# Peptides against a protein of PDB entry 3OIQ: the designs that were tried, part 124

Target 1, 212 residues: chain A of PDB entry 3OIQ
Amino acid sequence: KNRIFVSSSKDFEGYPSKAIVPVQFVALLTSIHLTETKCLLGFSNFERRGDQSQEDQYLIKLKFKDRGSERLARITISLLCQYFDIELPDLDSDSGASPTVILRDIHLERLCFSSCKALYVSKHGNYTLFLEDIKPLDLVSVISTISTKSTNSSKHSSSELISECDLNNSLVDIFNNLIEMNRDEKNRFKFVKLIHYDIELKKFVQDQQKVL

## One batch from the design tools (peptide; made by RFdiffusion4, then SolubleMPNN)

Design b1_p24_1_s2 (from b1_p24_1, 10 letters changed)
Fold by OpenDDE base, seed 1:
Structure b1_p24_1_s2 (fold): chain B 212 residues (1-212), chain A 24 residues (1-24)
Amino acid sequence: as target 1 above (212 residues)
Amino acid sequence: ELEEFGRKILEEDEVESREELLAE
């Protein structure tokens, strides 16, 4: 089956009530929820949805039913946090209790762009997205990609590549949404509060603001 | 492989609503 690129989590409202659909999207990591029984990742593109929270628009479940899946989930979280310089509370609590990690509002401190592959599974009018693969995206690379309109079709000949157009459009939409949030006095998001706010990001945001 | 994975999820009734996912 062809993987479907999803530009909005609203697209799932039109999906069948009983289906298995491989999907892919690009979004910002907003939350991590690891307990003894569950592992979730929250993502958002911050699309305006009326009065609903713009956070965790994509809730992605990691399998967490056996020691193998639990280990994989913990490794996945560890690697993501290492890549994005997210400080995890010491997962090595000497107390034989499974490490609990609950991080929210990650986007307020760090822009963690991620390309996610997930399996949409629906039953009884509900759906769950299961993580298949995650690729963290470097912010400098994201900025470069948007700025150059780089039709550098690097011929990655893999039939599984997101259309460069779909990727670029999603990245632009996310930045536009963040710019709107930054302009809103009621919104907690501010670019200047990001830990990694540098001259390059500042310049990019200023240039994008002139086009909006 | 993905279809088998999805089939197992459907058989095991592992599909949760957004509300159920957030309630734990």
Scores: peptide ipSAE 0.544, ipTM 0.937, DockQ to the pose 0.811
Fold by OpenDDE base, seed 5:
Structure b1_p24_1_s2 (fold): chain B 212 residues (1-212), chain A 24 residues (1-24)
Amino acid sequence: as target 1 above (212 residues)
Amino acid sequence: ELEEFGRKILEEDEVESREELLAE
């Protein structure tokens, strides 16, 4: 079955009530929830959803039922946090209790762009997204990609036709949503409060604001 | 491989609602 690129988490409302569908999306990491029994990642595109929280629009479950899956989940979290310079407590604590990590509102301090492959699994009218793969995206690379509009059709292997166009469109949409949030005085998100707010990001935001 | 993974999830009844995912 072909992998479906998802531009909105609302798309899942139209998905079958009993299905297994490979999906891919790009979003900002908003939360990390790691307990003794569960591992979740929250992502958002910050689409306007009325008065509802714009956080955790994509809730991604990591399998966490056995030592192998737990190890994989912990490694995944560690690598993501290392990539995004997110400080985690030592997950390797010899103290037998797996450290609980609950991070929220990550996007208020860091723009953690991520390309996610997930498995949509639905049963009895409910669905869960299971993480298959995650690729963190560098912000400078994201800005460069949006700015160059480079339809570089890299002739990479014909089988994963998730169009570079779909990725680029979603990245643009995320930035547009962030610009709208930044303009809203009621919204907590402000570009100037990002830890990595620099001259390049400032210039990019200013240039994008002229198009909106 | 993905279908087998998805089948195991369905067999193990690991599908949780958004509300259930957020309640823990």
Scores: peptide ipSAE 0.509, ipTM 0.921, DockQ to the pose 0.808
Fold by OpenDDE base, seed 4:
Structure b1_p24_1_s2 (fold): chain B 212 residues (1-212), chain A 24 residues (1-24)
Amino acid sequence: as target 1 above (212 residues)
Amino acid sequence: ELEEFGRKILEEDEVESREELLAE
């Protein structure tokens, strides 16, 4: 089956009640939940969903049933945190207890763009997204991609590859949503509060704000 | 491979609702 690019987590409401569907999306990492029994990653594109929290719109489960899957999950979390300069509490607590990591609102301090491949699995009207693959995206690369592609309506290459257009549109949508959040005085998100807020990001945001 | 993974998940009843995922 072809992988489906998902632009909104609401798309899953229209998915079959019994299906296995490979999906892909791009979003910001918003939460990490690693306990003794579960590993979850929360992502969001900050699409307006009425009064619901815009966080964790994509809740992705990592398989966490055996020592092998647990180890893989922990390594995945460690590598993601290392890539995004997220400080994890020392997982090396000498107490043989599995380290618990609960991070929320990651987007308030760091823009952690991620391209995720997941498996949509539904049963009995419920669904779970299982992580298949994750690619962290560099913010400079994201900014450059958005800035360069505004002009090339390049042709329908019928290849199973997610249209570069879909990825770019989603990245633009995320930034537009963040700009709206930044303008809202009630919203906690502010670009100037990002740890990595630099001149490049500032300029990009200022330029995008002129178009919105 | 992905279909086999998904089948295994369905067989192992690992599908949880959003509410169940957040209740932990």
Scores: peptide ipSAE 0.506, ipTM 0.920, DockQ to the pose 0.826
Fold by OpenDDE base, seed 2:
Structure b1_p24_1_s2 (fold): chain B 212 residues (1-212), chain A 24 residues (1-24)
Amino acid sequence: as target 1 above (212 residues)
Amino acid sequence: ELEEFGRKILEEDEVESREELLAE
């Protein structure tokens, strides 16, 4: 089955019940929820949804039912945190309990661009997105991709290619949404508050602000 | 593989609403 590229989490409202649909999206990591019983990743493209929270628009479940799946989930979280330089709270090592990690509003400190493959599974009028694969994206690479308008139509074979255009459009949309949030005095998001705010990101934001 | 994974999820009734996922 062809993987569907998703540009908005609202697209899922139109998806069929009792379906299994492989999907892909690009979004910012906004939350990590790791407990003894579950593992969730929250993502957002910060699409305007009226007065609703723009956080965790994509809520992705990691399988967390047995020691094998729990271990895989914990490794996944560790690798993501290492890649994005996310400091996990000092899990008080003294209690032999499995470490609980609850991180929210990650986007306020770090832009964690991620390309996610997930499985949409629906039943009884509800759906859950299950993580299949996650690729963290380097911010410098994201900025370069948007800036160069890389129409590099690499003519690679037709069947499985999520359009490089869809990926690029989603990245642009995310940045545009962040710029709008940054301009809003009521919004907590500010580029200058990012830990990794540098001259390159500053220049890129300034250049994008001239086009908007 | 993905269809088998999805089928297993459906069989194990692992589908949860957003509200259920956030309530735990």
Scores: peptide ipSAE 0.531, ipTM 0.932, DockQ to the pose 0.801

Design b1_p24_1_s3 (from b1_p24_1, 9 letters changed)
Fold by OpenDDE base, seed 3:
Structure b1_p24_1_s3 (fold): chain B 212 residues (1-212), chain A 24 residues (1-24)
Amino acid sequence: as target 1 above (212 residues)
Amino acid sequence: DSLKFGQEILDNDEVESYEELKAE
């Protein structure tokens, strides 16, 4: 079956029950939940959904049923946090207790753009997304990708099976949603509060704000 | 195989709702 690109977590409301569908989306990492019994990653594109929380619009479960899957989940989280400069408590503590990691509101400090492959599994009107693959995206590369799409530079054959258009549209939508959140005085998100807020990001946001 | 894994989830009734995943 071909992998389906998902632009909104609302798309799943139209998906069939009792289905197995490989999906892919791009979103910001918003939460990490690692306990002794489960591992979840929260993602959002910050699409406005009325009064619903804009965080964790995509909840992705990592397989966590045996020692091998638990190890893979812990390694996945460690590598993801290393890439985004997210401080984790030492997972290697010699105390035989598996460290609990609960991080929320990650997007308030860091923009952690991620391309996720997941398996949609549904039954009885419910669904769970299981992580298949995650690719962290560099913010400078995201900004450059959005900025260059305005110029007809047809030359970068990114070998990714996703329509370059779908990826770029999702990245633009995320930034537009963040700009709206930044303008809202009631919203906790502010670009100037990001740890990595630099002159390049500032300029990009200012230029995007003129188009909106 | 992702299809085999997905079938095991369906067969074991291990689908959790968004609300169930958030409540834990």
Scores: peptide ipSAE 0.649, ipTM 0.962, DockQ to the pose 0.846
Fold by OpenDDE base, seed 1:
Structure b1_p24_1_s3 (fold): chain B 212 residues (1-212), chain A 24 residues (1-24)
Amino acid sequence: as target 1 above (212 residues)
Amino acid sequence: DSLKFGQEILDNDEVESYEELKAE
């Protein structure tokens, strides 16, 4: 089956039970949960869900069943955090205790855009998303991609690539949702509180606000 | 590999709901 691009985590409500479906989405990293027994990544596009939390709309489980999978999960977390300049507690504690990492509300300090490939697995009306691949996206590249409404449909003919349109639409939607959150006095999210808030991001947000 | 993994999850009844994943 071809990989399905998902624009909303609500799309999964319409997915069949007892299914295995490869999916792909783009979202902001919102949480990391690494313990001795599990590894989860939370993502959000901040789609409005009434009174529901806008964080962790996608909960992605990493395989964590054996020492090999646990090592791969820890390396994945380390590489993601390194890419996004997220400070992890020293994972090399001499204590032999597996490092525990619980980070929440990552989006309040850093916009960590990520393209995720996951496996949707469903049974008995429940589903779990398992991470297959993750690509961190550079914020400057994201801003450039949105700003340069890509007339360059590079016909990359591979059926596995997200359509440039689907990616761009999702990135625009995320920024629009963040702009709405920034305008809401009750919302903790503010662009000016981002550690990486610069002149380029400021200009982009100001220009995008004129279109909303 | 992904289909085999997904089948192993189904066979072992290792599907967890969003609520279960969030409560842990």
Scores: peptide ipSAE 0.650, ipTM 0.962, DockQ to the pose 0.853
Fold by OpenDDE base, seed 2:
Structure b1_p24_1_s3 (fold): chain B 212 residues (1-212), chain A 24 residues (1-24)
Amino acid sequence: as target 1 above (212 residues)
Amino acid sequence: DSLKFGQEILDNDEVESYEELKAE
């Protein structure tokens, strides 16, 4: 089955029960939940959902059933945090207890753009998304991609390529949603509070705000 | 491989709702 690009987590409301569907989306990392029993990643596009929390619109479960999968989950979290320069609470506690990591509202400090491949699995009207692959996206590369409108479709006709258009549209939508959140005085999100807020991001936001 | 994994999840009744995942 071809992988389906998902532009909104609401798309899953229309998905069949008792299904297995490979999906892909792009979103901001919003939370990390690593305990002794589970590993979850939260993501959001910050689409307007009325008065509902805009965080964790996608909850992605990592396989966490045996020591091998637990180790893989921990390494995945470590590599993501290293890539995004996310400070993990001291995982180095010499106490042989598996470190618990609970990070929330990551987007308030860092824009962690991620391209996720997941497996949608549904039963009895419920669904779980399982992580298959994650690619962290560099913010400079994201800004460049949006700014250049580069219709340079490299003709790599591999049947597995998500439309570059779908990815770009989702990235634009995320930034537009962040701009709206930044304009809302009640919203906690502010670009100027990002640890990595620089002249390039400032300029990009200012230019994007003129189009909205 | 993904299909096999998904089938194992279905067979083991390991599907959790968004609310269940968030509550833990």
Scores: peptide ipSAE 0.650, ipTM 0.962, DockQ to the pose 0.854
Fold by OpenDDE base, seed 4:
Structure b1_p24_1_s3 (fold): chain B 212 residues (1-212), chain A 24 residues (1-24)
Amino acid sequence: as target 1 above (212 residues)
Amino acid sequence: DSLKFGQEILDNDEVESYEELKAE
């Protein structure tokens, strides 16, 4: 089965019940929930959903059923946090308890762009997204991709590759949503509060703000 | 592998809603 690109988590409302569908999306990491019993990653594209919270639009479950899957989940979280310079609380609590990590609103301090592959599994009108693969995206690479691809409609009709257009459109949409959030005085998100706010990001945001 | 895993989830009734995942 071909992997389906998902531009919005609302797309799942139209998905069949009792289905197994491989999906892919790009979004910002918004939360990490690692406990003794669960591992969840929250992602968002910050699509406006009325009065609903804009964070955690995608809740992705990591397999957490046995010691092997738990270890893989913890390694995945560690590697993601290392890549994004997310400070994990010292997991070396002397208590011998499995480290608990609960991070929320990650996007307020860091733009953690991620390309996620997940398995959509639905039953009885409910669905769960299970992580299959995650690729952290470098912000400089995201900015460069958005800035350069405005011109190259290369008609590479390879039917199996999620259109580079779909990825780019989603990245643009995320930035546009962040720009709107940044303009809203009531929104906690501000680009200038990002730990990694640099001259390149500043310039990119200023240039995008002129088009919106 | 993904299909097998998805089938195991369906067979074991391990589908959790978004609301259930967010409440924990």
Scores: peptide ipSAE 0.651, ipTM 0.962, DockQ to the pose 0.858; fails the geometry check

Design b1_p24_1_s4 (from b1_p24_1, 11 letters changed)
Fold by OpenDDE base, seed 1:
Structure b1_p24_1_s4 (fold): chain B 212 residues (1-212), chain A 24 residues (1-24)
Amino acid sequence: as target 1 above (212 residues)
Amino acid sequence: DLLKFGEEIIKEDEVESKEELEAE
């Protein structure tokens, strides 16, 4: 089956009650939940859902059944946190206890853009998204990609092309949603509170605000 | 194989709703 690009987590409401569907999306990392029994990643595009929480719109499960899968999950979390400069609590507790990491509201401090491949698995109307692959995206690269309306359809081979357009549209939508959140006095999200808020991001946000 | 993995998940009843995953 071809991988489906998902622009909204609401798309899953229309998916079959029993299916296996490879999907891909781009979103901001919002939460990390690593315990002794489970590993979850939360993502959001901050699409307006009325009065519903905009957090963790995509809840992605990592396989966590055996020492091998647990190790892979821990390595995945460590590499993501290293890439985004997320401080993990010292996982080297002398106690031999499995490190517990519970991070929420990551987007309030860091914009962690991620391209995720996941397996949608549904049974009896419930579904779980299982992580297949994750590509962290550099913020400077995201800004450059949005700013340069990619007239360069790089002729990359036809079969895995999630259209550069779908990715770009989703990135634009995320930034537009963040701009709206930043304008809302009740919303905790503010660009100026981001640890990595610089002149480039400031300029980009100011330029995007003129188009909205 | 993603299909085999998904079939194992369905067989083992490891499909959890978002609400179930958030409640733990």
Scores: peptide ipSAE 0.424, ipTM 0.921, DockQ to the pose 0.861
Fold by OpenDDE base, seed 3:
Structure b1_p24_1_s4 (fold): chain B 212 residues (1-212), chain A 24 residues (1-24)
Amino acid sequence: as target 1 above (212 residues)
Amino acid sequence: DLLKFGEEIIKEDEVESKEELEAE
């Protein structure tokens, strides 16, 4: 089956009540939940859904059933946190209890852009997204990609099965949603509160705000 | 094989709703 690019978590409402569908999306990492029994990653594109929480629009389960899957989940979280400079509590505590990690609202401090491959699995109208692959995206690279495509309509890079257009449209939509959240006085999200807020991000946001 | 993995999940009844996932 071909992998489907998902632009909205609402797309899953139209999916079959019993299906197995490879999907891909781009979103911000919003939460990490690692316990003794479960491993979840929350992602959002901050699409407005009325009064519902904009966090964890994509809740991704990591397989966590045996020593091998648990190890893979912990390594995945560690590598993501290292890439995004997210402080984890020391996983190496000599207490034979696996450390619990519960992080929420990650987007309030860091913009953790991620390209996710997941398996949509549904039964009886319920669905779970299982992580297949995750690619963290560098913010400077995201900004450069959005900025350059506004000028270069002419290079068909034919090598990725997912349209380079779908990826870029999703990145633009995320930034537009963040700009709207930043303008809302009731929203906790503010660009100036990001730990990595720099002159480049400031300029990019100011330039995007003129188009909206 | 992703299809086999998904079939195993369906068989073992490991599909949880978002609400069930958030309640634990």
Scores: peptide ipSAE 0.428, ipTM 0.922, DockQ to the pose 0.859
Fold by OpenDDE base, seed 5:
Structure b1_p24_1_s4 (fold): chain B 212 residues (1-212), chain A 24 residues (1-24)
Amino acid sequence: as target 1 above (212 residues)
Amino acid sequence: DLLKFGEEIIKEDEVESKEELEAE
């Protein structure tokens, strides 16, 4: 089956009650939950859902059942946090205790754009998204991509037809949602509170605010 | 094979709702 690009986590409400569907989305990393028993990544595009929390719209499970899957999960978390400059406790503690990591509201300090491939698995009307692959996106690259409307036909084989347009549209939508959150005095999100808030991001936000 | 992986998950009852995942 072809991989489906997902623009909204609401799309899953229309999915079959018993299915296996490869999906892809782009979103901001909002939470990390690593315990002895589970590993979850939370993501959001901050699409307005009425008065409901906009956090963790996508909950992605990493397989965490054996030493091999646990190791893979820990490596995945470590590499993501290294890329986004997120401080983690030492995950390699010789003490045999699995380190617990619970991070929430990551988007309040860092914009961690991520392109995720996941497996939608449903049974009895419930579904879980399992991580297949994750590509962290550099914020400067995201800003440049949106600003240039770059139809970079990079000659990487057109066999995974997830349109560069779908990715770019979702990135624009995320920024528009963040701009709306920044304008809302009740919302905790503010661009000026981001650790990496610089002149480039400031200018980009100011230019996008004139179009909205 | 993603289908095999998904079938293993379904057999192992690893499918949890968002609400179940948030309650732990």
Scores: peptide ipSAE 0.336, ipTM 0.879, DockQ to the pose 0.842
Fold by OpenDDE base, seed 4:
Structure b1_p24_1_s4 (fold): chain B 212 residues (1-212), chain A 24 residues (1-24)
Amino acid sequence: as target 1 above (212 residues)
Amino acid sequence: DLLKFGEEIIKEDEVESKEELEAE
């Protein structure tokens, strides 16, 4: 089956009650949940969903059933945190318990853009998204990609390549949503509160705000 | 093989709703 690009987590509401579908999306990392029993990554594009929390629109499960999968999950979390410069809480070493990491609202301090491949698996109307692959995206690269996108409509690459257009449209949508959140006085998200808020991001946001 | 993986997940009843995953 061809991989489906997902622009909204609402797309899953229309998916079959029993299916296995490879999907891909781009979103911001919003949460990390690593316990003794499970590993979850939360992602969001901050699409408006009425009064519902905009965090964790994509809840992605890492396989966590055996020591091998647990180790892979922990390594994945470690590598993501290293890439995004996320400080993992000091794992209270005093309990011989497996390290528990619960991070929420990551987007309030860091914009962690991620291209995710997942497997949609549904049974009896319930579904779980299983992580297949994750590519962290550099913010400078994201900004540059959005800024350059006015002119290259011309390469019909084969039906298996998620169009560079879909990825870039989703990145634009995320930034537009963040700009709206930043303008809302009730919203906790503010660009100026990002740890990595620099002159480049400031300029980009200011330029995008003129178009919205 | 993603199909095999998904079939194993369905067989092992590892499909949990988002709400179930958030409640634990």
Scores: peptide ipSAE 0.380, ipTM 0.906, DockQ to the pose 0.842

